Peptides against a protein of PDB entry 1EBD. Designs and how they scored, part 74

Target 1, 138 residues: chain A of PDB entry 1EBD
Amino acid sequence: KASYEGKVAAEAIAGHPSAVDYVAIPAVVFSDPECASVGYFEQQAKDEGIDVIAAKFPFAANGRALALNDTDGFLKLVVRKEDGVIIGAQIIGPNASDMIAELGLAIEAGMTAEDIALTIHAHPTLGEIAMEAAEVAL

## One batch from the design tools (peptide; made by RFdiffusion4, then SolubleMPNN)

Design b2_p21_1_s2 (from b2_p21_1, 9 letters changed)
Fold by OpenDDE base, seed 3:
Structure b2_p21_1_s2 (fold): chain B 138 residues (1-138), chain A 21 residues (1-21)
Amino acid sequence: as target 1 above (138 residues)
Amino acid sequence: MKKPLTHIRDEALERIKKLAA
């Protein structure tokens, strides 16, 4: 199945296949706005010869961000074109330091953009932006 | 062999700083 193929691909990116090995380590800067990243940046992937889609969605279009009057920044997913597997994510904006965890989990599990797009997120929440960015990648 | 994702955090930190600039 597609999810199994994605897992195998993610394990290859991690280097040595192991049930106890982690694929990615998050990086966080607790600034205003907060900045967070996990896995590949778009240019890092390109430098390694990986063909990727960079799917970006702004907090200015997120209902909860609007309600909080905190709409600076965006979420970006780095998706491998070949199979739709998420290999990286960056967030600049409200609650980025906590929101990066969902995307770290997705990368560790070898999930695709489609998997996140089809996951229901509560409304209205900042977390919906992950689903919106995933839809952009489809 | 591809470079493991767990070994690119330091470069990621520098890229974050540039994105936030």
Scores: peptide ipSAE 0.202, ipTM 0.741, DockQ to the pose 0.062
Fold by OpenDDE base, seed 2:
Structure b2_p21_1_s2 (fold): chain B 138 residues (1-138), chain A 21 residues (1-21)
Amino acid sequence: as target 1 above (138 residues)
Amino acid sequence: MKKPLTHIRDEALERIKKLAA
């Protein structure tokens, strides 16, 4: 966010007006395990009256996580029931700080859980967990 | 037009910090 705002400011100074229009902004804590979030938490969505499905998949069931002996945590997708659109995601586990970017992209693009479930992820990778969680949401 | 999620970022950060604690 700060980097993006800096770019917008620089462009404005250069005579090119820009507008800051964020849809989803990630939050990351570089702990061990890492924690990352983008969009709505389940409770945040409920507090705003959005009917959601919370789909959770553990790293303990992910092949790459097992191979790395780093299986703490999970990925959670928050999916709007009305249309299946992904509106939030949380990750606790290995590489969460980088993995959250895929889900940020999905939210920005208005993708559904089905879109992610039908996207082939390389095997074995940590990234497969996003596909697995999306399948849970179907 | 999508509803911006900027309004929930700060709250989300606090929630994720609790998960990391």
Scores: peptide ipSAE 0.170, ipTM 0.762, DockQ to the pose 0.079
Fold by OpenDDE base, seed 5:
Structure b2_p21_1_s2 (fold): chain B 138 residues (1-138), chain A 21 residues (1-21)
Amino acid sequence: as target 1 above (138 residues)
Amino acid sequence: MKKPLTHIRDEALERIKKLAA
């Protein structure tokens, strides 16, 4: 089961010069529970003067997480208040290292919290937590 | 033009490690 006192292993994709210009690069720590981030943290956005909504939803309220008996942690969306655009996301919990990819895509595409909220996610899945957090941001 | 989000990645790993601790 998940333990915050477990092993921590980090992996990050470096933004090397390339023909493809990425806006958001994920960072992952393969601890138990896993931790993943892409884009702004809430405090980073605030420090840069961006007015944001931090929308958090716990895995303890996710049906798939409950079924897996793996409910530690949460997903947090960092949403720009002006236009609802997602500019960051953090996940602590089951499958965080893979789940962060959807949110990285959303950020690169300039999607809003509403876009995610209106995207149907299969039930029951861990991925639904992104939709739930997006709804909180509305 | 929007500021690239890659500029804020530099602190991401450290912040994530703190969350895991």
Scores: peptide ipSAE 0.116, ipTM 0.675, DockQ to the pose 0.086
Fold by OpenDDE base, seed 4:
Structure b2_p21_1_s2 (fold): chain B 138 residues (1-138), chain A 21 residues (1-21)
Amino acid sequence: as target 1 above (138 residues)
Amino acid sequence: MKKPLTHIRDEALERIKKLAA
C-alpha cells in the first residue's frame, strides 16, 4: 500500500508542466551558504514508500566554485529507481536559490537523471554540478 | 488537474532551516 501510494505521489510530480497546475514548488533560504530544495527529500520519498537513489556531488569538486573560492556544500538529486525520473533536488552552496530552477524545470517536465547528464552545461559554471550529480545517479 | 505538493514544500522549508542553522 505504501509503495503504491508513493508511486502515485511521484507520478503527480512528473510530467505536469503548467503555469497553474504545477506540482514542484521550490523552498529557498537565503543564508550563507544558500539552501534550496524542490520536490522530495530522500527521506520524504522513503517515508512514502518510493524507492530512490540519492545522488550527491560536492561544490568542492566544481571548477567554478573553486575559482570563486566558495566550495561549501553540495547538490543532491533524488531519483526514482524504477525509471530514473527526478523527483527531488536539494542544493546547499553558491547561487543555490537560482540554480534550483533548472531542477524544478526538470521535475515538472518529468525528466530523468540521464536527461540532465546528457545536457551540455557551459564550462566552467556552477550549474555543471547538476550534470555531475546526474551522472552519479546513473 | 492536480494540486501542488505544498505539504512537501512546507516540510522542505523546515528541513532547510535545520541545515542552515
Scores: peptide ipSAE 0.200, ipTM 0.732, DockQ to the pose 0.086

Design b2_p21_1_s3 (from b2_p21_1, 10 letters changed)
Fold by OpenDDE base, seed 3:
Structure b2_p21_1_s3 (fold): chain B 138 residues (1-138), chain A 21 residues (1-21)
Amino acid sequence: as target 1 above (138 residues)
Amino acid sequence: MRKPRTEIREEALAKIKELAA
């Protein structure tokens, strides 16, 4: 967030058009397991009166996670019920710090859970968990 | 300035279809 705000400020000072958009700014904690978040939390959306589906899928059911013997945690998608648009995502588990980027892109582009569910992910990978969670939201 | 999200989505979908053809 700080880096992004600094970039926006620099662009404004330079006389270039710029705007701040906090929709898809990620937050990462490099703990074990890693924690990553982008966009709305479930309760945050509810507090603002947004009707959402919280689709959760565990790493314990992911083939790559099993092979790595690293199955703690889950991925959660926060999906607006009205139109299926993804408005938030949280990951606790292996490689969360890198995996959050796909979901940040999806939110930034206004994609739906269906868009991710219909996107083929390489097998076996940790990233497949995003597709699985998206299917839960359908 | 940033385009509206809906416009970005529509353009992205069009691009995907183009690349998949």
Scores: peptide ipSAE 0.022, ipTM 0.469, DockQ to the pose 0.173
Fold by OpenDDE base, seed 5:
Structure b2_p21_1_s3 (fold): chain B 138 residues (1-138), chain A 21 residues (1-21)
Amino acid sequence: as target 1 above (138 residues)
Amino acid sequence: MRKPRTEIREEALAKIKELAA
Protein backbone atom coordinates (compact mmCIF):
# COMPACT_ATOMS: atom_id res chain seq x y z
CA LYS B 1 0.00 0.00 0.00
CA ALA B 2 1.39 3.34 -1.06
CA SER B 3 2.08 6.18 1.34
CA TYR B 4 -0.59 8.57 2.51
CA GLU B 5 1.25 11.36 0.77
CA GLY B 6 0.70 9.66 -2.54
CA LYS B 7 -2.96 9.13 -1.80
CA VAL B 8 -3.43 12.76 -0.90
CA ALA B 9 -1.73 13.77 -4.09
CA ALA B 10 -3.99 11.56 -6.15
CA GLU B 11 -7.07 12.90 -4.44
CA ALA B 12 -5.92 16.46 -4.84
CA ILE B 13 -5.47 15.93 -8.54
CA ALA B 14 -9.07 14.79 -8.78
CA GLY B 15 -10.08 18.17 -7.42
CA HIS B 16 -13.75 18.28 -6.55
CA PRO B 17 -14.78 17.33 -3.01
CA SER B 18 -17.90 15.52 -4.17
CA ALA B 19 -15.79 13.04 -6.10
CA VAL B 20 -12.70 12.85 -3.90
CA ASP B 21 -13.09 9.15 -3.28
CA TYR B 22 -13.61 8.39 -6.95
CA VAL B 23 -10.42 9.69 -8.49
CA ALA B 24 -9.79 6.79 -10.83
CA ILE B 25 -12.96 6.05 -12.76
CA PRO B 26 -12.17 3.76 -15.66
CA ALA B 27 -13.47 4.21 -19.17
CA VAL B 28 -13.56 1.20 -21.44
CA VAL B 29 -14.42 0.62 -25.06
CA PHE B 30 -14.89 -3.03 -25.89
CA SER B 31 -13.56 -2.77 -29.39
CA ASP B 32 -10.94 -4.88 -31.08
CA PRO B 33 -8.44 -4.03 -29.82
CA GLU B 34 -9.98 -2.98 -26.53
CA CYS B 35 -9.34 0.49 -25.22
CA ALA B 36 -9.23 1.44 -21.58
CA SER B 37 -8.29 4.55 -19.69
CA VAL B 38 -8.16 5.75 -16.13
CA GLY B 39 -7.02 9.04 -14.67
CA TYR B 40 -5.18 11.62 -16.69
CA PHE B 41 -4.25 11.50 -20.28
CA GLU B 42 -0.82 12.90 -20.92
CA GLN B 43 -2.07 16.00 -22.66
CA GLN B 44 -4.69 16.66 -20.00
CA ALA B 45 -2.01 16.65 -17.35
CA LYS B 46 0.18 18.96 -19.37
CA ASP B 47 -2.70 21.33 -20.00
CA GLU B 48 -3.21 21.58 -16.28
CA GLY B 49 0.44 22.32 -15.70
CA ILE B 50 1.41 18.93 -14.32
CA ASP B 51 4.89 17.88 -15.33
CA VAL B 52 4.56 14.26 -16.37
CA ILE B 53 6.44 11.38 -17.86
CA ALA B 54 4.52 9.31 -20.36
CA ALA B 55 5.92 5.81 -20.25
CA LYS B 56 4.81 3.62 -23.12
CA PHE B 57 5.38 -0.07 -23.67
CA PRO B 58 4.11 -2.08 -26.64
CA PHE B 59 2.32 -5.39 -26.50
CA ALA B 60 4.58 -6.49 -29.32
CA ALA B 61 7.30 -6.80 -26.71
CA ASN B 62 5.18 -8.76 -24.24
CA GLY B 63 5.74 -12.49 -24.09
CA ARG B 64 2.14 -13.44 -23.42
CA ALA B 65 0.87 -11.19 -26.18
CA LEU B 66 3.28 -12.84 -28.57
CA ALA B 67 2.15 -16.28 -27.49
CA LEU B 68 -1.45 -15.26 -28.07
CA ASN B 69 -0.61 -13.75 -31.45
CA ASP B 70 -2.29 -10.57 -30.25
CA THR B 71 0.33 -7.89 -30.11
CA ASP B 72 -1.39 -4.74 -31.30
CA GLY B 73 -1.31 -1.74 -29.06
CA PHE B 74 0.43 -0.54 -25.97
CA LEU B 75 0.15 0.51 -22.38
CA LYS B 76 0.92 4.07 -21.37
CA LEU B 77 1.50 5.29 -17.84
CA VAL B 78 1.18 8.95 -17.02
CA VAL B 79 3.52 9.59 -14.14
CA ARG B 80 4.02 12.80 -12.23
CA LYS B 81 7.66 13.63 -12.68
CA GLU B 82 8.19 15.20 -9.29
CA ASP B 83 7.56 12.10 -7.24
CA GLY B 84 6.79 9.28 -9.64
CA VAL B 85 3.14 9.02 -8.65
CA ILE B 86 0.94 7.42 -11.28
CA ILE B 87 -1.87 9.76 -12.22
CA GLY B 88 -3.18 8.12 -15.37
CA ALA B 89 -3.01 5.11 -17.61
CA GLN B 90 -4.20 4.09 -21.04
CA ILE B 91 -4.24 0.64 -22.57
CA ILE B 92 -4.97 -0.31 -26.13
CA GLY B 93 -4.65 -4.01 -26.68
CA PRO B 94 -5.58 -7.45 -25.45
CA ASN B 95 -7.51 -7.60 -22.20
CA ALA B 96 -7.28 -3.84 -21.72
CA SER B 97 -10.71 -3.77 -20.11
CA ASP B 98 -9.55 -5.97 -17.26
CA MET B 99 -5.97 -4.85 -17.04
CA ILE B 100 -6.97 -1.26 -16.37
CA ALA B 101 -8.18 -2.30 -12.93
CA GLU B 102 -4.68 -2.76 -11.56
CA LEU B 103 -3.76 0.70 -12.66
CA GLY B 104 -6.95 2.18 -11.31
CA LEU B 105 -6.06 0.63 -7.99
CA ALA B 106 -2.57 2.02 -8.23
CA ILE B 107 -3.86 5.52 -8.88
CA GLU B 108 -6.42 5.32 -6.09
CA ALA B 109 -3.72 4.22 -3.69
CA GLY B 110 -1.30 6.92 -4.78
CA MET B 111 1.28 4.41 -5.93
CA THR B 112 4.40 5.30 -7.83
CA ALA B 113 5.86 3.79 -10.93
CA GLU B 114 8.45 2.24 -8.66
CA ASP B 115 5.73 0.49 -6.70
CA ILE B 116 4.47 -1.17 -9.86
CA ALA B 117 7.96 -1.90 -11.15
CA LEU B 118 8.84 -3.63 -7.91
CA THR B 119 5.64 -5.68 -7.84
CA ILE B 120 6.22 -9.14 -9.22
CA HIS B 121 3.88 -10.01 -12.04
CA ALA B 122 3.45 -13.59 -13.13
CA HIS B 123 5.39 -14.65 -16.19
CA PRO B 124 4.30 -14.80 -18.88
CA THR B 125 1.24 -12.59 -18.57
CA LEU B 126 -0.23 -9.60 -20.28
CA GLY B 127 -0.12 -7.87 -16.92
CA GLU B 128 3.65 -7.76 -17.07
CA ILE B 129 3.29 -4.90 -19.48
CA ALA B 130 2.32 -2.64 -16.59
CA MET B 131 5.54 -3.54 -14.86
CA GLU B 132 7.50 -2.95 -18.03
CA ALA B 133 5.95 0.45 -18.58
CA ALA B 134 6.61 1.34 -14.97
CA GLU B 135 10.25 0.47 -15.43
CA VAL B 136 10.38 2.80 -18.40
CA ALA B 137 9.12 5.58 -16.17
CA LEU B 138 11.93 5.14 -13.64
CA MET A 1 -21.24 7.96 -1.92
CA ARG A 2 -19.05 5.54 -0.05
CA LYS A 3 -17.33 6.40 3.19
CA PRO A 4 -14.31 8.66 3.01
CA ARG A 5 -11.20 6.80 1.99
CA THR A 6 -9.41 7.70 5.18
CA GLU A 7 -12.16 6.23 7.29
CA ILE A 8 -12.21 3.03 5.26
CA ARG A 9 -8.48 2.70 5.63
CA GLU A 10 -8.55 3.28 9.35
CA GLU A 11 -11.24 0.67 9.80
CA ALA A 12 -9.36 -1.82 7.69
CA LEU A 13 -6.13 -1.29 9.57
CA ALA A 14 -7.88 -1.63 12.89
CA LYS A 15 -9.44 -4.89 11.80
CA ILE A 16 -6.14 -6.26 10.55
CA LYS A 17 -4.48 -5.45 13.85
CA GLU A 18 -7.25 -7.13 15.74
CA LEU A 19 -7.13 -10.25 13.62
CA ALA A 20 -3.37 -10.44 13.85
CA ALA A 21 -3.41 -10.25 17.64
Scores: peptide ipSAE 0.016, ipTM 0.386, DockQ to the pose 0.079; fails the geometry check
Fold by OpenDDE base, seed 2:
Structure b2_p21_1_s3 (fold): chain B 138 residues (1-138), chain A 21 residues (1-21)
Amino acid sequence: as target 1 above (138 residues)
Amino acid sequence: MRKPRTEIREEALAKIKELAA
């Protein structure tokens, strides 16, 4: 967030059109397990009147997490029901700080849960959990 | 200023379709 705000400020000083969009800015806590979030939380979307699907998938069901003996937590996708567009994601678990980048990219690109579900993820990886959560949202 | 997300998506899909044809 701070780095992004610095870029926005620099662009403003340079006379280029720029705006801050906090929806797509990730937030990370480097705890054990790590926590990461980008876009809407489920309740935030509901408070704004957006009808959403909250698709949750646990690390305990992920093959790589099992192999690493690190299965605490889950990944949650917040998907707008009307068109399947991903508008938020939260991750608690191993490598959450890096894994959130995929979902941030998906949100910025206007991708749907179907787009993620139909994207092949390497096996076995923690990243497969994003695909699994997307399938839940379908 | 970036384009709307839906517009970005449509442009990306169109490009992919073109390259895959």
Scores: peptide ipSAE 0.027, ipTM 0.485, DockQ to the pose 0.155
Fold by OpenDDE base, seed 1:
Structure b2_p21_1_s3 (fold): chain B 138 residues (1-138), chain A 21 residues (1-21)
Amino acid sequence: as target 1 above (138 residues)
Amino acid sequence: MRKPRTEIREEALAKIKELAA
């Protein structure tokens, strides 16, 4: 299963302290819209020679966001192509400051995009956007 | 050498601002 490879990858990454620390530290801006990030940005990964998929999903396509009339922005997953492990995430949009925590957990645990895609999120919620973005990465 | 956590956060915040623009 992909999750097993993800765990191994996470452990391997743990052997690189600088990378682990970077991955684990979230950053949040409480602006309108909110902005949040954890782990690698796409360009940072590329600069380090990591082949990545940047999977982006807009809040405009999220049911809860539509219901809230707050559809600006997107969620982006940065996924390592080699094993599908999520190594970064950025959110610009409603409740980004709280939503980033789930993705931080996923990254810390060495989860893959598939792991998130296979996790059922409550409907309708903003959090579903993580699942949608993960599906894009598959 | 590991970057200080503060520096990592500052860099991330700067990048976020770029994305939000």
Scores: peptide ipSAE 0.260, ipTM 0.771, DockQ to the pose 0.035

Design b2_p21_1_s4 (from b2_p21_1, 10 letters changed)
Fold by OpenDDE base, seed 1:
Structure b2_p21_1_s4 (fold): chain B 138 residues (1-138), chain A 21 residues (1-21)
Amino acid sequence: as target 1 above (138 residues)
Amino acid sequence: MKKPLTHIREEALEQIKKLAA
């Protein structure tokens, strides 16, 4: 957020119009395990009357996490039932702070769980967990 | 039109901090 706001301000000062506008701003806590979130939490969506699917997949079932011996936590996708669009994501686990970016991109692009599920992720990687969670949402 | 999600950031941050504790 701070970096983005600084960039926008710098561009404005430089006389360059900024057309960049984010729909979702990530939140990251560099704890052990790391925690990251973007978009809606499940309950937040429900409180706003959005019917959602919360698709959860554990790092304990992720090949790379197992190889790293770092399997605590999970990835959760918050998917709008009406159209399958991803409206939120939370990650607690290894490399959550970086992995949240893919999901932020998905939300910004208005992607569906199916879009992520159909995106081939390298094996074995932590990133596969996004694909796995997306498959759960289908 | 995409619905902005920035309005929930502060609450999300608080929630995630609780998860990290």
Scores: peptide ipSAE 0.180, ipTM 0.756, DockQ to the pose 0.078
Fold by OpenDDE base, seed 2:
Structure b2_p21_1_s4 (fold): chain B 138 residues (1-138), chain A 21 residues (1-21)
Amino acid sequence: as target 1 above (138 residues)
Amino acid sequence: MKKPLTHIREEALEQIKKLAA
């Protein structure tokens, strides 16, 4: 966030119009397990009148998490029902602070749950959980 | 009798899960 705000300020000084959009800026707590979020929470979307699907998939069902004996938590995707676009994601679990970047990219690019579901993720990896959650949203 | 430290982690996990629910 601080780095992004710095870039916006620098662009403004340079005479380039820039707006700060905090929707796709991640928030991370380096606890055990890690906690990460980007975009809308489900309730935030509902409060703004957006009809959403909340697709949740647990690390306990992820092969890599099982192999690591680190299965606490889950990944949640917040998907707009009208067009299937991902507008938020939350991750609690191993490597959440790094894995949130994929979802941040997806949100910024306007990708749908189908786009993520059809993206091949290496096996076995923690990252597969994003694909699994996307499939739940379909 | 002292509670084991494991309860602290469990409580934290529960609160985090509620936050993201």
Scores: peptide ipSAE 0.023, ipTM 0.491, DockQ to the pose 0.018
Fold by OpenDDE base, seed 3:
Structure b2_p21_1_s4 (fold): chain B 138 residues (1-138), chain A 21 residues (1-21)
Amino acid sequence: as target 1 above (138 residues)
Amino acid sequence: MKKPLTHIREEALEQIKKLAA
């Protein structure tokens, strides 16, 4: 399965493990709208010769964002084409500083876009935008 | 072995600013 292949690939990326050796470290700017990132940016991956899919989904199409009248921005996943593994994520929009944690976990666990797409997210929530972006990457 | 993601990228904050522009 794709998830198994992703796990093997993630182990290769991790290198030598240590008690404080994390795969990805998040960065957050508490502006309005908030900005958050973890792992690779699209251009960083390309500069290192990694073939990637940049999957983008806007908050303007998210039900909870519409209900809150706070629809600026988007979520972007950086997915390695070879095996579908998520290697980066960026969020500009409502609650980005908290929402980045799910994607940090996904990267640390070596998950694929398919893994996120097949995970049921509560409706309507801001968080389900991660599932929507993952579906774009498929 | 593939290149690890564990290194802190100095460009992270600058890249975020570009996205927010």
Scores: peptide ipSAE 0.142, ipTM 0.707, DockQ to the pose 0.051
Fold by OpenDDE base, seed 5:
Structure b2_p21_1_s4 (fold): chain B 138 residues (1-138), chain A 21 residues (1-21)
Amino acid sequence: as target 1 above (138 residues)
Amino acid sequence: MKKPLTHIREEALEQIKKLAA
């Protein structure tokens, strides 16, 4: 069963001086539900003067999450208002540790919320939640 | 200077821990 007060295990990767310096390095906490983040949090963006939309979609509204009886949490996209580019993402919920990778890719590639919204995700999957959140941002 | 978005990684782990708390 899921518990927000349960065990927390953290893992993160960092850039290396002798390697390519990636701009979107994920951080993951292997709690139940899992927590993952890449890029800006909305408050970080605001503190730096970036005008953002924070688009949130709950796992309780995701078909696969319902089928798995694992509906705690949400996905949040941090989208720059000026051009719709995704600059951050946070996921609390099932498979967050793996699902964050798609959004890391999107950020590295400079993709917009529209790009994600128009990318077909298999149905029913947890991954659809990224598409749903992207649609919210439009 | 750090590339855009890279500079925020140092705070990310602590922030997501707060989300789980």
Scores: peptide ipSAE 0.136, ipTM 0.702, DockQ to the pose 0.099

Design b2_p21_2_s1 (from b2_p21_2 with A2S V3R R6L T9R Y14R)
Fold by OpenDDE base, seed 4:
Structure b2_p21_2_s1 (fold): chain B 138 residues (1-138), chain A 21 residues (1-21)
Amino acid sequence: as target 1 above (138 residues)
Amino acid sequence: SSRLELLDRRAAERRAAKAAA
């Protein structure tokens, strides 16, 4: 966020059009396992009166995670029930810090769980878990 | 909230784009 805001400020000073419109600011903790979050947490959504589906898929069921013998954690999608729009995501597990970017993009683009479910993810990859979680949300 | 409003706008834009495709 700070880096992005610095970029926007620099562009504004230079006389270029800039916008600070963002929905999803990623938060990452580089622990073992890594933790990453973007958008709404389930409880935050509920507190704002948003009816959500919390679709959870474990790394223990992910082929690449199994192959790596690193299966701790899960991916959780927070999906608005009304229209299937992804409004948040949390990842605890291998490579969460990088994997969260896909979901940040999805949120910023106003994508639905269906959009992710219909996106082919390479097999076997850790990122495939996003597709699996999206399918759970359908 | 401002965040929810922006989410709604982005969702609407996405729906419009899908409908126009």
Scores: peptide ipSAE 0.339, ipTM 0.851, DockQ to the pose 0.846
Fold by OpenDDE base, seed 1:
Structure b2_p21_2_s1 (fold): chain B 138 residues (1-138), chain A 21 residues (1-21)
Amino acid sequence: as target 1 above (138 residues)
Amino acid sequence: SSRLELLDRRAAERRAAKAAA
């Protein structure tokens, strides 16, 4: 967020209006396990009257996480029920700070849970947990 | 909210793009 704000300011000074707004500004806490979030939290969506599915998948069920002996936490997708659009994601677990980028991209692009579910993720990887959570949301 | 409106617009844009493909 701070980096983005700095870039916007620099562009404004240079005479280039930043007309692009973003839905998915990531927030990361580099704890152990890492925590990352982008878009809506489930309760935030509900507070705005959005009917959502909170699809949760644990790292304990992820092959790569098991192989790494690092299985704490989960990935949660917040999916709008009306059209299946992903509106938020939270990750607590290994590599959360990097993995959140895929979901940020998905949200910015207006992708659905189906889009993620139908995207082939390499096996075994931590990242395929996003696909697993998307399948839960279907 | 502004965020919700942006989400709706981008979702619509993606649907339109997929339909045109």
Scores: peptide ipSAE 0.375, ipTM 0.862, DockQ to the pose 0.824; fails the geometry check
Fold by OpenDDE base, seed 5:
Structure b2_p21_2_s1 (fold): chain B 138 residues (1-138), chain A 21 residues (1-21)
Amino acid sequence: as target 1 above (138 residues)
Amino acid sequence: SSRLELLDRRAAERRAAKAAA
């Protein structure tokens, strides 16, 4: 966030007006396991009257996580029922701090769970869990 | 604009782009 805002400010100073226009700001805690979040939490969406699907997939079912012997936690997608658009994501588990970036991109791009489900992820990888969670939301 | 409004706009833009492809 600070880096992006700094870039916007620099562009404005240089005479190129730009706006800070983003849907989601990632939040990361470098604990063990790591925690990361972007966009809506399930309850936040419900509080705003948004009907959502909370699609959860555990790292215990991810091939790469198993191979690394690091299977604590899960990935959760918050998907708007009306149109399948991803509006939030939470990750607790290995590499959560880096993996949240894909989901931030998905949210900013207005992607659906189907978009993620139909994106080929290398096998086996931790990132594959995003695809698995997206499939749960379908 | 609210976060929800921006979400709706981005979603609409993506749908339009996919339809035009």
Scores: peptide ipSAE 0.317, ipTM 0.840, DockQ to the pose 0.756
Fold by OpenDDE base, seed 3:
Structure b2_p21_2_s1 (fold): chain B 138 residues (1-138), chain A 21 residues (1-21)
Amino acid sequence: as target 1 above (138 residues)
Amino acid sequence: SSRLELLDRRAAERRAAKAAA
């Protein structure tokens, strides 16, 4: 966030119109397992009166996680029921700190769970879990 | 919230783009 705001300020100083225009700010804790979040938590959405689907998929069901013997945790998508738009995501598990970026991009682009479900993910990878969670939300 | 308003606008823009494709 701070680095992005710095870029906006630099562009303004250089004479280019710019504004802080983001929805998704990632938060990461480099613990074991790693924890990452972007956008709304399920309860935050509910507190604001947004009806959501919490689509959860465990790493224990992911082929790459099994092969790595690192299957603790899950990925959760927070999807608005009205239109299927992804408004938040949380990951607890292997490579969560890097995997959260895909979901941040999806939120910023106004993507739906269907958009991710229809995106081909390489096999076998940890990243496939995003596609699996998206399918749960459909 | 300002965040939700921006989210709604971007979602609408994406829907419009997909409909026009």
Scores: peptide ipSAE 0.333, ipTM 0.849, DockQ to the pose 0.798

Design b2_p21_2_s2 (from b2_p21_2, 8 letters changed)
Fold by OpenDDE base, seed 5:
Structure b2_p21_2_s2 (fold): chain B 138 residues (1-138), chain A 21 residues (1-21)
Amino acid sequence: as target 1 above (138 residues)
Amino acid sequence: SERLELLDRRAAERRALLAAL
């Protein structure tokens, strides 16, 4: 956030058109387990009248998490029911701080749960949990 | 909300892009 705001400010100072046009700002807590969020929480979407699916997949079912002996937590996708568009994601678990970036990209690009479900993730990786959660949302 | 409007725009842009491929 701050780095992006600094870039926007520098562009404005340089006389270039500058607009803040982002949907998703990541929030990360470097705890153990790590916590990360981007876009809508399920309740925030509901409070705005958005009908959503909250698709949750546990790290305990992820092959890489098992291999690392770090299986606490889950990934949650918040998916708009009408069109399958991903509008939010939350991760509690291993590497959540880095993994949230994929989901931030998906939200900014207007991607659906199907787009992630149809994206090949390397096996075994923690990143597969995004694909698994996307499949739950279909 | 402004955020919802941006989401709708991004989704529409993506659909338009895919339809043009």
Scores: peptide ipSAE 0.333, ipTM 0.850, DockQ to the pose 0.860
Fold by OpenDDE base, seed 1:
Structure b2_p21_2_s2 (fold): chain B 138 residues (1-138), chain A 21 residues (1-21)
Amino acid sequence: as target 1 above (138 residues)
Amino acid sequence: SERLELLDRRAAERRALLAAL
């Protein structure tokens, strides 16, 4: 967040038209387990009158997480019901700080849960949990 | 909200891009 705001400010000072035009700015807490979020939380969407699906998939059901013996937490997708567009994501679990980037990309690109569900993820990986959560949202 | 408007724009841009392929 601050880095992007600093870039926009520098561009404005240089006389370039610039704005903070990001919807998917990640927030990360490097705890154990890690916590990451991008876009809307479910309640924030509801408070704005957006009808959403909160699709949740646990790391306890992820093959890589099981192999690593690190199965705490989950991934949650916040999906707009009207069109299936991903508007937010939260991850609590292994590698959440890195995994949130895929979901940030999806949100900034205006992707749907179907787009992620139809994306081949390598097996077994922690990243497959995004695909699994997307399938729950369908 | 501004955030929702941006999300709607991104979704519309993506749909338009895919329709042009």
Scores: peptide ipSAE 0.329, ipTM 0.849, DockQ to the pose 0.848
Fold by OpenDDE base, seed 3:
Structure b2_p21_2_s2 (fold): chain B 138 residues (1-138), chain A 21 residues (1-21)
Amino acid sequence: as target 1 above (138 residues)
Amino acid sequence: SERLELLDRRAAERRALLAAL
């Protein structure tokens, strides 16, 4: 957030077109397990009157997480029911701080859960959990 | 909200792009 806002401010001062977009601004806590979030939380969407699907997939069901013996936590996608558009994501688990970037890109591009579900992820990887959570949202 | 308006715009832009392919 702060680094992004600083970049936008610098662009504006330099006379370039600049817009602040808060949709895909990540928040990360480098704890054990790591925590990452981007876009809407499920409750924030509900408080704004958005009908959502909260699709959750556990790291305990991920092949790479099992191989690493690091299976605590989950990925959650917040998907708008009307059109399947991804509006938020939360990750608690291994490599959450890096994995949140894919979901930030998906939200910024206006992607659906189907777009991620139809994207082949390398096997076995932690990143496959995004595809698995997207399939749950279909 | 401003966030919802941005989401709606991004979704519309993506739908328009896909319809043009």
Scores: peptide ipSAE 0.330, ipTM 0.850, DockQ to the pose 0.792
Fold by OpenDDE base, seed 4:
Structure b2_p21_2_s2 (fold): chain B 138 residues (1-138), chain A 21 residues (1-21)
Amino acid sequence: as target 1 above (138 residues)
Amino acid sequence: SERLELLDRRAAERRALLAAL
């Protein structure tokens, strides 16, 4: 956030059109397990009157997580029911701090759960959990 | 909210992009 706001300010000073976009700014806690979030939390969406699907997939069902013996946590996609657009994501688990970037990109691009579900993820990877959660949202 | 407006804009931009292909 602060780094991004500094960049926006620098761009504005340089005469470039720039706006602070708070939609897809990630928040990360480098705990064990790691925690990462981008966009809406499920409750925040509900509080704004957005009808959402909260699609949750556990790392305990991810082949790479099992192979690493690190299966704590889950990925949650917050998907707007009306159009399937991804409006938020939360990850608690291995590599959450890096994996959140894919979902930040998806939100910034206006992607749907279907877009992620139809994206081939390498096997076996932790990243497959995004695809699995997207399939749950369909 | 401004956040929802931005999300709606992004979704609309993506739909427009796909329709132009």
Scores: peptide ipSAE 0.342, ipTM 0.852, DockQ to the pose 0.792

